# Peptides against a protein of PDB entry 3WG5: the designs that were tried, part 318

Target 1, 218 residues: chain A of PDB entry 3WG5
Amino acid sequence: LAKNIVYVAQIKGQITSYTYDQFDRYITIAEQDNAEAIIIELDTPGGRADAMMNIVQRIQQSKIPVIIYVYPPGASAASAGTYIALGSHLIAMAPGTSIGACRPILGYSQNGSIIEAPPKITNYFIAYIKSLAQESGRNATIAEEFITKDLSLTPEEALKYGVIEVVARDINELLKKSNGMKTKIPVNGRYVTLNFTNVEVRYLAPSFKDKLISYITD
Target 2, 218 residues: chain A of PDB entry 3WG5 as posed
Amino acid sequence: LAKNIVYVAQIKGQITSYTYDQFDRYITIAEQDNAEAIIIELDTPGGRADAMMNIVQRIQQSKIPVIIYVYPPGASAASAGTYIALGSHLIAMAPGTSIGACRPILGYSQNGSIIEAPPAITNYFIAYIKSLAQESGRNATIAEEFITKDLSLTPEEALKYGVIEVVARDINELLKKSNGMKTKIPVNGRYVTLNFTNVEVRYLAPSFKDKLISYITD

## One batch from the design tools (peptide; made by RFdiffusion4, then SolubleMPNN)

Design b2_p30_4_s2 (from b2_p30_4, 12 letters changed)
Fold by OpenDDE base, seed 4:
Structure b2_p30_4_s2 (fold): chain B 218 residues (1-218), chain C 218 residues (1-218), chain A 30 residues (1-30)
Amino acid sequence: as target 1 above (218 residues)
Amino acid sequence: as target 1 above (218 residues)
Amino acid sequence: AVDASGKGVIEPIELKGNKEKVDAAIAKGK
């Protein structure tokens, strides 16, 4: 029987318009090859809200399941990364990673202090993140607390509280554990049961442009 | 009599964290040399709100007058550029430039359509831009309309409506016209009268890093 | 692709990441 394909791609760094381009490119490749799913290994400290919202929309428009995997150990899905995860079809985390810290800020002052967002903005993102959680059947209370308390969770806590679906050490464990799970949001209007029984894992490399931008932003 | 120094630097492109670094570097150089002022030749379609707010704060913290000059012909101080201008000590525009179009958006959708900002965000930026206008003694009603109507103005209109202070074809005309004007916001807590009677103009070049980032974002 | 329309977009909000990690990520410009 022809092996179904699962794509794996890495997205690392701040969420920007370029990160959107990466998501779009990776998902498009996986869609074109009719992959069973794509796994995005995510490591982000956060980033731009606009890019984040576009990424969420792109994920929701995907013709295939998009799995966000916070990986490797030491990685985070912080801030914008949490929103993206909550907007995805499945969330996994490796041990030693974190998720949360979603308080919107206007940025960092010259001295590195946080410029607080006005309450109106904070409240908007509270509503937004709660919506993502509710739509995906994830813990909307904790989603709110990612903002209101600037809460960060371990993988074990996130699993316990119903924020994420899988804790996995590597891709193979992720595939095994997520096999037979339903997507937390619909794919093409339907909740899909993941089938990872006979899959080939294909790794997507960053483009030259991706490498260059990463090099400059790092 | 020793000539006072006026620095001129160019900032072109999208407003980002890197643009903040450019502003900071340029203003710092001018401060260190006790310049009479720095003129920033600005050409921007807009950019990030966080970077914009930090730039405004950096300008307000300047030890010397910071003049925003929308230049050359065809340039704009659009969106974030308008906020920066309104936060500065003096605004000038060259003929054939524009200012305004400040409606906050969450970004662009995949199809290039604008993702509208929620009313709460829009209202925040209305309050913010009006504050900048009020603090600088500029037209707060027009500042609001830069958002609510997505208004853009010519230099002549902007001058007429009290948004800007000078229309000038070049640096020499700008210096002549702005000589004896008071800053629209304080420098070190005091409104300063500009003195351009005996000045040397020094042009600051972009750093290698500045050139590289510009090259990558273009 | 900066939409050529020159429409000034204020992108309003950064989402606060773990500042220490953001700062570290910014500082670790390798």
Scores: peptide ipSAE 0.030, ipTM 0.472, DockQ to the pose 0.299; fails the geometry check
Fold by OpenDDE base, seed 5:
Structure b2_p30_4_s2 (fold): chain B 218 residues (1-218), chain C 218 residues (1-218), chain A 30 residues (1-30)
Amino acid sequence: as target 1 above (218 residues)
Amino acid sequence: as target 1 above (218 residues)
Amino acid sequence: AVDASGKGVIEPIELKGNKEKVDAAIAKGK
């Protein structure tokens, strides 16, 4: 019996339109091979709201489970990264990572100060992040506090409060712990029970374009 | 007597953080040489609001006049480009160009549909664009309508309504027509009378990084 | 001809992340 395939890809840096292209490419490859899941190792300080919303929509339209894994230690799913995670089929975090800090801003001034978003923008994203949490059966109160209190959580706190599903040190532990879990949102209208009993792990490399964009944005 | 220097540079494409870096680099070069002015040939469909606000601030902090020139024919100062123009010391347009269409949006969905901005965002940018128009002695009512009616103007209409200062076919005509004009906003706290009687025009080329970014964003 | 090319997009919203990391990423992109 052919081994179930699990893809692993890395997304690092700011969330932009190019980050959307990376998500789309990685998910498309995994969909074409009818993978059991794709794991996205995410490390982001945040980024653009439009790109974030498009990424969330792309994940929700995925033909296979998309697992967001905040990895390696020291990584974060900050701001836009939290929304992406909350829009995904499963969230995992490595020890020493963080999630949260979701306050919307208009940007940074030349002096590096924050340009505050008007209250209506903040309220829009409160409603949006709560929707993502509710749809995924995650803690909507904490999701709101990611904005209203600019809250950041450890993996252990995020697990305890029902924001995430797994704390795992590496891909092997993630596969072991998430085996038999149901996706937190549907895949093609059905909640999928993850089957990681007999899997081949395939790592996806960045494209030449991805490397070039990373080189320019780093 | 050494000729007064006028720099000319091109900014084309979406307004991003990289576009800010281009503005900053070009203005800095012209400041270092104590240029009479820098002319930015602008062709943009719009872009990010944060980058736009930073660009406006950079222009307002310029030690020399920054002239936005919508050029060549077929170019536009759309959306973010209009704000940048309204934040500048002088606006010029070539025949066959356009300015306006300033409605804020959250972005584009995967299907290419617009994600509408909440009314509070729209109101914020109405206040912002009106401020830019008022500070520069330009038509604040039309500036508001660039958002509320998604209005776009021809060069002739924009001149007629007091949105822009010059219609010019090329750099030579622009220099001729703007000679003796006062800047619409201060330079280092003073309104500058432009002196284009004896000028050397220097063209700034894109950096290697600018070319690389353009290659990736196109 | 309303040159439909200018989609008049101001994307006003960024989501705040770790400011230091965002600033560092912006600074490195210089």
Scores: peptide ipSAE 0.025, ipTM 0.536, DockQ to the pose 0.311; fails the geometry check
Fold by OpenDDE base, seed 3:
Structure b2_p30_4_s2 (fold): chain B 218 residues (1-218), chain C 218 residues (1-218), chain A 30 residues (1-30)
Amino acid sequence: as target 1 above (218 residues)
Amino acid sequence: as target 1 above (218 residues)
Amino acid sequence: AVDASGKGVIEPIELKGNKEKVDAAIAKGK
């Protein structure tokens, strides 16, 4: 019996238009192969709001479940990463990772100080992040606090508070724990029950372009 | 008698954190050599607000005059480019270039539609762009209209309306026309009279990193 | 970004994580 495929890809670094291209490419590959899901191993300190919103939309338009996995230990889904996670079909975190710190800023001044976003921007993103949480049946109060308190959570806290669905040490544990879970958002208008009982894991490598950008931005 | 040096560098593409690094590098080189000025040949469709604000700050902290030159013909200082220009010591445009279109957006939706910024964001940037115009003695009303009407101007219009200081076909004409002009903002707390009577023009090449990023982002 | 009309767009918002809080969260999760 043909094994269902689960793709795994890594996205690391700042969220930019290039990161959108990575998400798009990886999801497209997985869609083309009718994968059971794609797991994105995410490690990001944050990035651009526009790219983030585009990524969220791309995930929401995915023909397959997109699982955001904050991995490896030491990784974060900070800021933009949290939004992306909250927009995904399932969130997992490895022990020793973090999620949150979602305060929108206009940027950094020359002295490295934060240029604060005006209240309306902050309020917009509060509404946005809460909508992502609500749509996915996740804790919208905590989602707001990711902004208002610049809150960051451990995997255990995030699970406890209903921000994420899985704490897993590795891909195998993730697949095991998420098997039989429903996606937190629809896939093609339907909540999908994940079937990881008989799956082949395929790793997607970064493109040459991906490697080059990572090399330059790191 | 030792010729004063004028540096010329090109910055093209989207305004990003990388573009900030380019500005910083180029200005630093020119500062180290006590250049009379640096001319940045700018061609940008816009980009990130944070990067833009950092670039403006970097220009304002420059020990030497920074001239933004919208060049070559066909180039634009669109959106972020307009802010950068308005934050600079002198603005020049080549014939057949444009400036303006400064409406802030949150980004693009999946369908390519603009995600509108909330009114408070728009108002923030209206205040910001007007402040840049006012500080530089440029037309703050037009600066506002760059946002509110998404106005774009030709060089001739921009000159006429007091947005820019020079229309010039090339570097030589720019130097000739701007010779004896006062900077529109202070350099180290003083308005500087530009002296281009006996200058050597030195072109700064993009770094390897600059080339690589441009290659990847283009 | 240039909008569909070729107009320049300022993307005003960066989402950056608080490194100290992120580090603290990671440290607590170990």
Scores: peptide ipSAE 0.034, ipTM 0.513, DockQ to the pose 0.571; fails the geometry check
Fold by OpenDDE base, seed 1:
Structure b2_p30_4_s2 (fold): chain B 218 residues (1-218), chain C 218 residues (1-218), chain A 30 residues (1-30)
Amino acid sequence: as target 1 above (218 residues)
Amino acid sequence: as target 1 above (218 residues)
Amino acid sequence: AVDASGKGVIEPIELKGNKEKVDAAIAKGK
């Protein structure tokens, strides 16, 4: 029987316009191969709201399920990463990772102090993150508190509160636990039941450009 | 008679969090000296919306009038620069400059294509730019069209349409033409009549950090 | 201790500017 393919790719670092290009490329490859899903191993401290929103939109337009996996241990889906996760078809976290801290800021002053976003922007992102949570059947109250309280959660807390779907130590455990789950958002207008029985895992490597940009932005 | 001081500083390049720091520093210096006004010679292709909104807020909180002067010839107050101008106490433009092109984008793809902002963001900035225009008694219809039509105007057009207050070739002409004008927004809750009779012009230089950041961001 | 350094900052929305100047800035590694 032709093995179903699951792609795995890593996205690490700040969410930028370049990160969007990475998501787009990786998802496109997986779409072209009619993969069962793509897993994005995400480790981000946050980044640009614009790039984040584009990434969310790209995920939502995916022809295949996109699983955000906060991995490895020590990784975070902080800020922009949380939005991306909430916009995805399934969220998984490894033990020892974190999610949340989604308060929009305007940046850092020269002294390193945070420049607060005006209330209008904050309210916009509250509405936005709540919409992502609601659309995906995830905890919208906690999603709001990721902003209003700058809340961060462990995987176990996030699972308990219905923010995420899976806690998994590695890709194999993720595949095992998520097998038979429905996507939290539609793929091509339909909720897809994941089939990770008899799958081939294919790892996507970053392009040379990806490596270079990551080097410059780190 | 103690000469009234007018500060002049240049802000050039992309609007970033660092640009906010420049505005804050320059305005603070002028406030500390109880200057009659500060003129910011602005030349920007645009930049970050967050930094822009912070700059607007900082200008609106200024204890002294902040004049945005699109200068020198060939300069632009594009995108974020237009918002900043519309949020200021007075707008001047030199001949051969431009203002407008305010459509929000999420960034550029790797191929240099524009990633469009979602309608919700576009609508937010339409409302925002219209509010800036209305609060300053400037043309809100044109302000909207800076987004919806990606409109750009010459100084003469901008003056004609009531977007800006002054067309001036240099600082001396600006001071002459703006003398006796009221600020388009309040300073400390009051519309201020500019007094540029018998003024000392003080030029502020960028800090070493400003130079370095400009060098890195240019 | 959630390292306070990992504050997820949502960096700001970009606003389109003069394409030529923006492109030139991008080309310079901005």
Scores: peptide ipSAE 0.029, ipTM 0.344, DockQ to the pose 0.261; fails the geometry check

Design b2_p30_4_s3 (from b2_p30_4, 12 letters changed)
Fold by OpenDDE base, seed 4:
Structure b2_p30_4_s3 (fold): chain B 218 residues (1-218), chain C 218 residues (1-218), chain A 30 residues (1-30)
Amino acid sequence: as target 1 above (218 residues)
Amino acid sequence: as target 1 above (218 residues)
Amino acid sequence: AVDASGKGVIEPITLRGNEEKVNAAIEKGK
C-alpha cells in the first residue's frame, strides 16, 4: 500500500545538468518511499535545453505523480521551466508567479545581448512544446505562443487558458485543490487520480552538493 | 609599428563560457601589445554551441590574426573546436592530432547515451559550419561531412582537403611555415600577410581563475 | 558527475526566460 506521504522539494535557479540530478534524486526518494506524489516547488528563469529535455523524460518515467508548483510568490517557471511544467503530471502556481517566455536562444553574446536561434531551432521547440501540451491535454496554442510571442502568463490567465491546473497560495491549499484531480499525463501508463486524504507532508532538503552548486552558481 | 611579438596561449578542455573568457583575455592581451599574432594551442573534445559561437565572433573581431593550433600530439579540435578553428585566421595541426566530429547533439541522456538533435538543429549547424568554411576559403563539403558523417580527419588529410593551412610539429615550425601566408579571414576588414620574421614568442599562462575552473570542471 | 563532455558534442541551445531575470540570476551567480 502506498504510504500516505507527499514529498515537497525545492528546485531553484537555472536548469542545468545539476538540476537534472536534483530532480532525479528527489523523485527517486519519493518513489522509494511509495509516496502519493512529489511536489517540486520550482523557481527558474530557464536554462539548458538538453537538461530540460532530460528532466521532462525523468518526470515522465516517474513511478509516482510529479507536481510542478511555481512557488513562492515572485517565482517563475520561465522558458525551460515551462517545458518542465508541461511535461509534468500537474501544474500549480502561487499567486504572483509567472509562466512562459519560452523562446529558444543560442545564448548570450559577450555584451549580454541575445543570440537569436535560427528558425529551424525555433520551429523544433515549437513542435516540442506543442507536443508536451497536447500529450498533457493542455493549451497547445498558448504553448506555441510562449515561443512565437514570448508570452508570459499570470497564474489566473494560465488556469483560464488551460495551461495549468491549480492556483494555490501554499502546500495545504495545493493538496486540497488537487485532491481528486487526474494526472494530466500517465503514471506507469495510467492516468492517476490524486489522493491527498490524510497525507503526511515530508520536505526534502537540498543535499550538501546541491547547496554547494547553488552557492557557486548563485 | 606592431611589435615583433607572437603570443602563445593554451586552451584545453570543454568549450564553455569560461573558455570564452579565456579566449577574450588572451586575444585582448595580444591586441594591447600590438602583437603580430596570437597562437592558441587548442585541445578540446567540444562543448557548448553558444560559447562556441561567441568565441568565433570574438576571433572575428580580433585586431590581430588568431591562429588555432591543435597541439600537442594527441590533442583534438573536436566538435566545437572545429567550428572555432574554421572561424579563425589560420588553422595549424600537430602530427597525431585530429579535427572534426561535429554532429550536434541535444546532450547526453542519464544513461550516457546521446540525445539526437532534431534534423532542424542539425541542418542549422550544417549551414553554419559551411558558412564558416566558405568565408575562410576552406572545404565546405568536408565541413558539412564533419556533421553528416561525423567525419574526423588527420592533419595530413585536413591539409590535403583544404580544411587547414599548416601541419607543424612545434611553434617554431608553425611560425616558419605560416610566415608569408595570408589570413583565411580578414583582420579589421583586410586579409593580412603573416610576418613572423624575427618575432619574439611570449607565452601567456592561464590565470588563477582559469586553473581553478579547469580543476573544478575536470 | 563529470558531464562526460569528452565526446565531441556541441551542447544544445539555451532556453531563456525573461532576459532581466536570467541576467540577474547569472550576475548573482557570478
Scores: peptide ipSAE 0.047, ipTM 0.475, DockQ to the pose 0.288; fails the geometry check
Fold by OpenDDE base, seed 1:
Structure b2_p30_4_s3 (fold): chain B 218 residues (1-218), chain C 218 residues (1-218), chain A 30 residues (1-30)
Amino acid sequence: as target 1 above (218 residues)
Amino acid sequence: as target 1 above (218 residues)
Amino acid sequence: AVDASGKGVIEPITLRGNEEKVNAAIEKGK
């Protein structure tokens, strides 16, 4: 019987337009192969709001489940990464990772001080992040507090509060724990039950372009 | 009698954090020499809101008058450039230039389509640009329409509507026309009357770093 | 008509979760 394929790819660093290209490429490859899912190992301190929103949209348009996995230990899905996670079909975190800290800013002044986003912008992102949480059946109150309190959570806290679905040490544990779970948002209009029985794990490498851009943005 | 010095520097391209560094460097040089003013020849299609706001703040903190001169013919102070101009001590435009088109956007999607700013963001920038216009005694209604109607004006229209103070073909005509004008915002808490009698014009060149960054961002 | 020319755009709102890392990245990019 044709093995169900699960793709695994890594996205690390700041969320930019190039990060969108990575998401798009990886998801497209997995879609073309009718994969059971793609797992994105995510480690990001945040990034651009436009790129984030585009990535969320790309995930929501995916023909296959997209699992955001905050990995490895020490990684974060901070700021933009939290939005991306909340926009995904399933969120997993490794022990020793974090999620949250979603306060929008306009940028940094030359002295490195934060230029605060006006209340109107902050309120936009509060509404947006709450929408993502609500659509995915995740904790919208905590999602709001990721902004209003600059809250960060451990994997255990995030699981407890219903922000994420899985705490897993590695890909194998993730597959085992998420097997039989329903996606938190629809895939092609339907909530999909994940089938990770007898799967082949395929790792996608970053393209040369991806490596170059990551090097420039780091 | 020690000649009053007027500095002239060029800032061209997208408004970024590096553009802030250029403004800061140029103004600092002119401040250190107790220049009568610095003229910034500005040609920009726009850029980052954070950098723009920092530039405006840097201009407002200047110990000397900062004149924004949209130059040469064909140049624009578009979007972020308009905000910068409205935050300055005096605005001049060369014939054949433009000002306006200030609608904020979140960025571009991968297909090049504009991601619209939410109403809350747009309203923030409306309030901000109106504040700049009001503080400088410039036309706040037109400033708002730069956003709400994506309005662009010719130098003659901008002068007529009280958006700018001078239409000038070159630096010499600018100096001649602006001589004896009061700054539209205070310098060190005082509105300064410009004295361009018997001035030495000193041109500031971009640093090597400035050139490199401009090359990368173009 | 939003002039597709990229002229007239105030760009990006940034979502930053780790100020120290971002500041360090900005400083490294300088």
Scores: peptide ipSAE 0.153, ipTM 0.422, DockQ to the pose 0.280; fails the geometry check
Fold by OpenDDE base, seed 3:
Structure b2_p30_4_s3 (fold): chain B 218 residues (1-218), chain C 218 residues (1-218), chain A 30 residues (1-30)
Amino acid sequence: as target 1 above (218 residues)
Amino acid sequence: as target 1 above (218 residues)
Amino acid sequence: AVDASGKGVIEPITLRGNEEKVNAAIEKGK
């Protein structure tokens, strides 16, 4: 039986336009090979809202399931990362990771203090994050509280509250646990039942440009 | 008579946190040398609002006059660049440059269309840009229209409407025309009369990091 | 013709997580 391919790639650091390019590149590769899915190992403190929205849109336009996996232990899907996760076909978290803290800000002042977004911006992102949660059948109340309470959750809490679908220690456990799950959002207009029976895991490496930008932004 | 120093530095490209670092570095160097002023040759299509606000704040906290010079011909102080200019002690433009187009956006969609900012964000930046204009004694109505009408102006129009102070072809003409002008905002709590009599022009080069980031973001 | 390419983009919004809360959540998961 021909092995289905599952791609795994890592995206780490701040969410920027370059992060969008990474997502686009990785998903495109997996699409071209008709992969069963791509797993994105995500570790981000957050980033730009525009890039985040573009990434979400790119994921939603994917021809294959995109699984966001908050990995490794110590990683976070913070802020923009939470939105990206909520916009994806499946969310997994490794033990020792976190998700949430989605409050939009205008930036940081010179003294390092947060410049608060005006209420309408906050309200915009409340509506947006709730829509992502609702569209994916995830907990929209908690999604809102990621903003309003600046809430952060453990994997176990996130699973319990219906924010995520899987807690997994590694890729193998993720594949095992997610096998037979339906995607939380459609792939090409249809909810896909994940089939990770007899799969080949193929890792994608960051490009030279990816490495260079990561080096500069870290 | 000991020559007063005027620093000149270039900031080109998108306004980012790195652009803030450039402004900070350049202004700090000029402050340390008790320069008469620093001229920032600005060419930007815009960028991040957070970085822009930080840059404006850094300029306003400068111990020396910061002159924004939209230069060379073909350059623009678009969007974030207009805010930065309006937050500065003096604005000059070279012939063949532009200023304005300050409409805030959330970003670009995958199809390249603009994701509009919600009205409250737009209103926030209307208030902000008007405050910058008012504080500097510049045309607040036109500043608002940079957003509401997405207005762009030529140097001659900008001068005519009281948005900028100088039209100059080069640094020498800028120094000549701005000599004896008062800063449009205070320096250390006082409006400074610019003294460009018997000055040495000292050019600051971009750092290696500046060059690298510019290479990656361009 | 001021080329429409000059539409200055002010991207006002950064989504940045509260590092303290993120770290606290990580520690609780350990």
Scores: peptide ipSAE 0.130, ipTM 0.552, DockQ to the pose 0.758; fails the geometry check
Fold by OpenDDE base, seed 5:
Structure b2_p30_4_s3 (fold): chain B 218 residues (1-218), chain C 218 residues (1-218), chain A 30 residues (1-30)
Amino acid sequence: as target 1 above (218 residues)
Amino acid sequence: as target 1 above (218 residues)
Amino acid sequence: AVDASGKGVIEPITLRGNEEKVNAAIEKGK
């Protein structure tokens, strides 16, 4: 019986237009091989809202389940990373990671102070993040509080409050725990039951371009 | 009599955090040498608002006059570039360049369509761009229309409407025409009269890092 | 070649998490 393939790729650093290209490339590879899923190991402090929204759209248009895995321990899916996770088919977190802190800002001033977003921007992203949570059957109240209180959660808290679906120490535990789960959003209009029995895990390496961009943006 | 030094540097491409670093580096070099001014040859389609606001702040904190020169012919100071120009001590444009198109957007969708900014964001940037225009004694009504009508102007129109100070074909003409002009905003709390009689022009080359970033972002 | 046509766009919004809060949340999860 041909082993179902699960792809694993890493996305680390700030969310930018280049991060979109990484998501698009990784998902496309997994789609072409009709993978059971792709797992994106995500570690991001946040980034651009435009890139984030495009990434969410790309995930939602995926022909295969896209699992966001906040990994390794010490990683975060902060800000834009939280939105991306909430827009995905499944969210997992490793112990010692975090999710949240989603308050939109205009940026950082030269002195490192936050340039606050006007209330109008904040309200837009409140509506957006709540929509992502509602569409995925996740906690929309906590999603709002990621913005209004700039809340950050541990994996255990995020699981408890229904923000995420899995706490897992590694890829093997993630596959084991998520086996038989339904995707939180549709794949091609259908909620897919994940089958991680008898899977081959394939790791996708960053392209040369991805490595170069990551090196420069870090 | 020691020749007054005028530095000239180029900033091309999207406005990003790296563009801030370029501005900071170039202005710092010119400050260290107590230059009469630095001229930034600007060609940008726009970019990030956070970086733009930081660049404006860096210009406003400069110990020397910072002149934004939209150059060469065919260049634009679009969007973020317009804000940067309006935040500077003097704006010049070469014939065949443009300024404006300042409507804030959240970004581009995957299909290349604009993701519109909510009215709250638009209103914030209207207030901001009008403030820059007012502080610099430039046309605040046209500054608003750069957003509300997504207006773009030729150098001749921009001069006519009091958005810019100089139309010049090259650096020599710019120096000649701007000689004796007062800066449109203060330098160290004082409006400076530019003295471009008997100046040495020094061109600043991009750093290796600047070249690499420009190559990747183009 | 995505023809980046010169429509001046200010992309205003950065979604950056508070690093201190993120780090504090990570430490609580250890």
Scores: peptide ipSAE 0.156, ipTM 0.428, DockQ to the pose 0.531; fails the geometry check

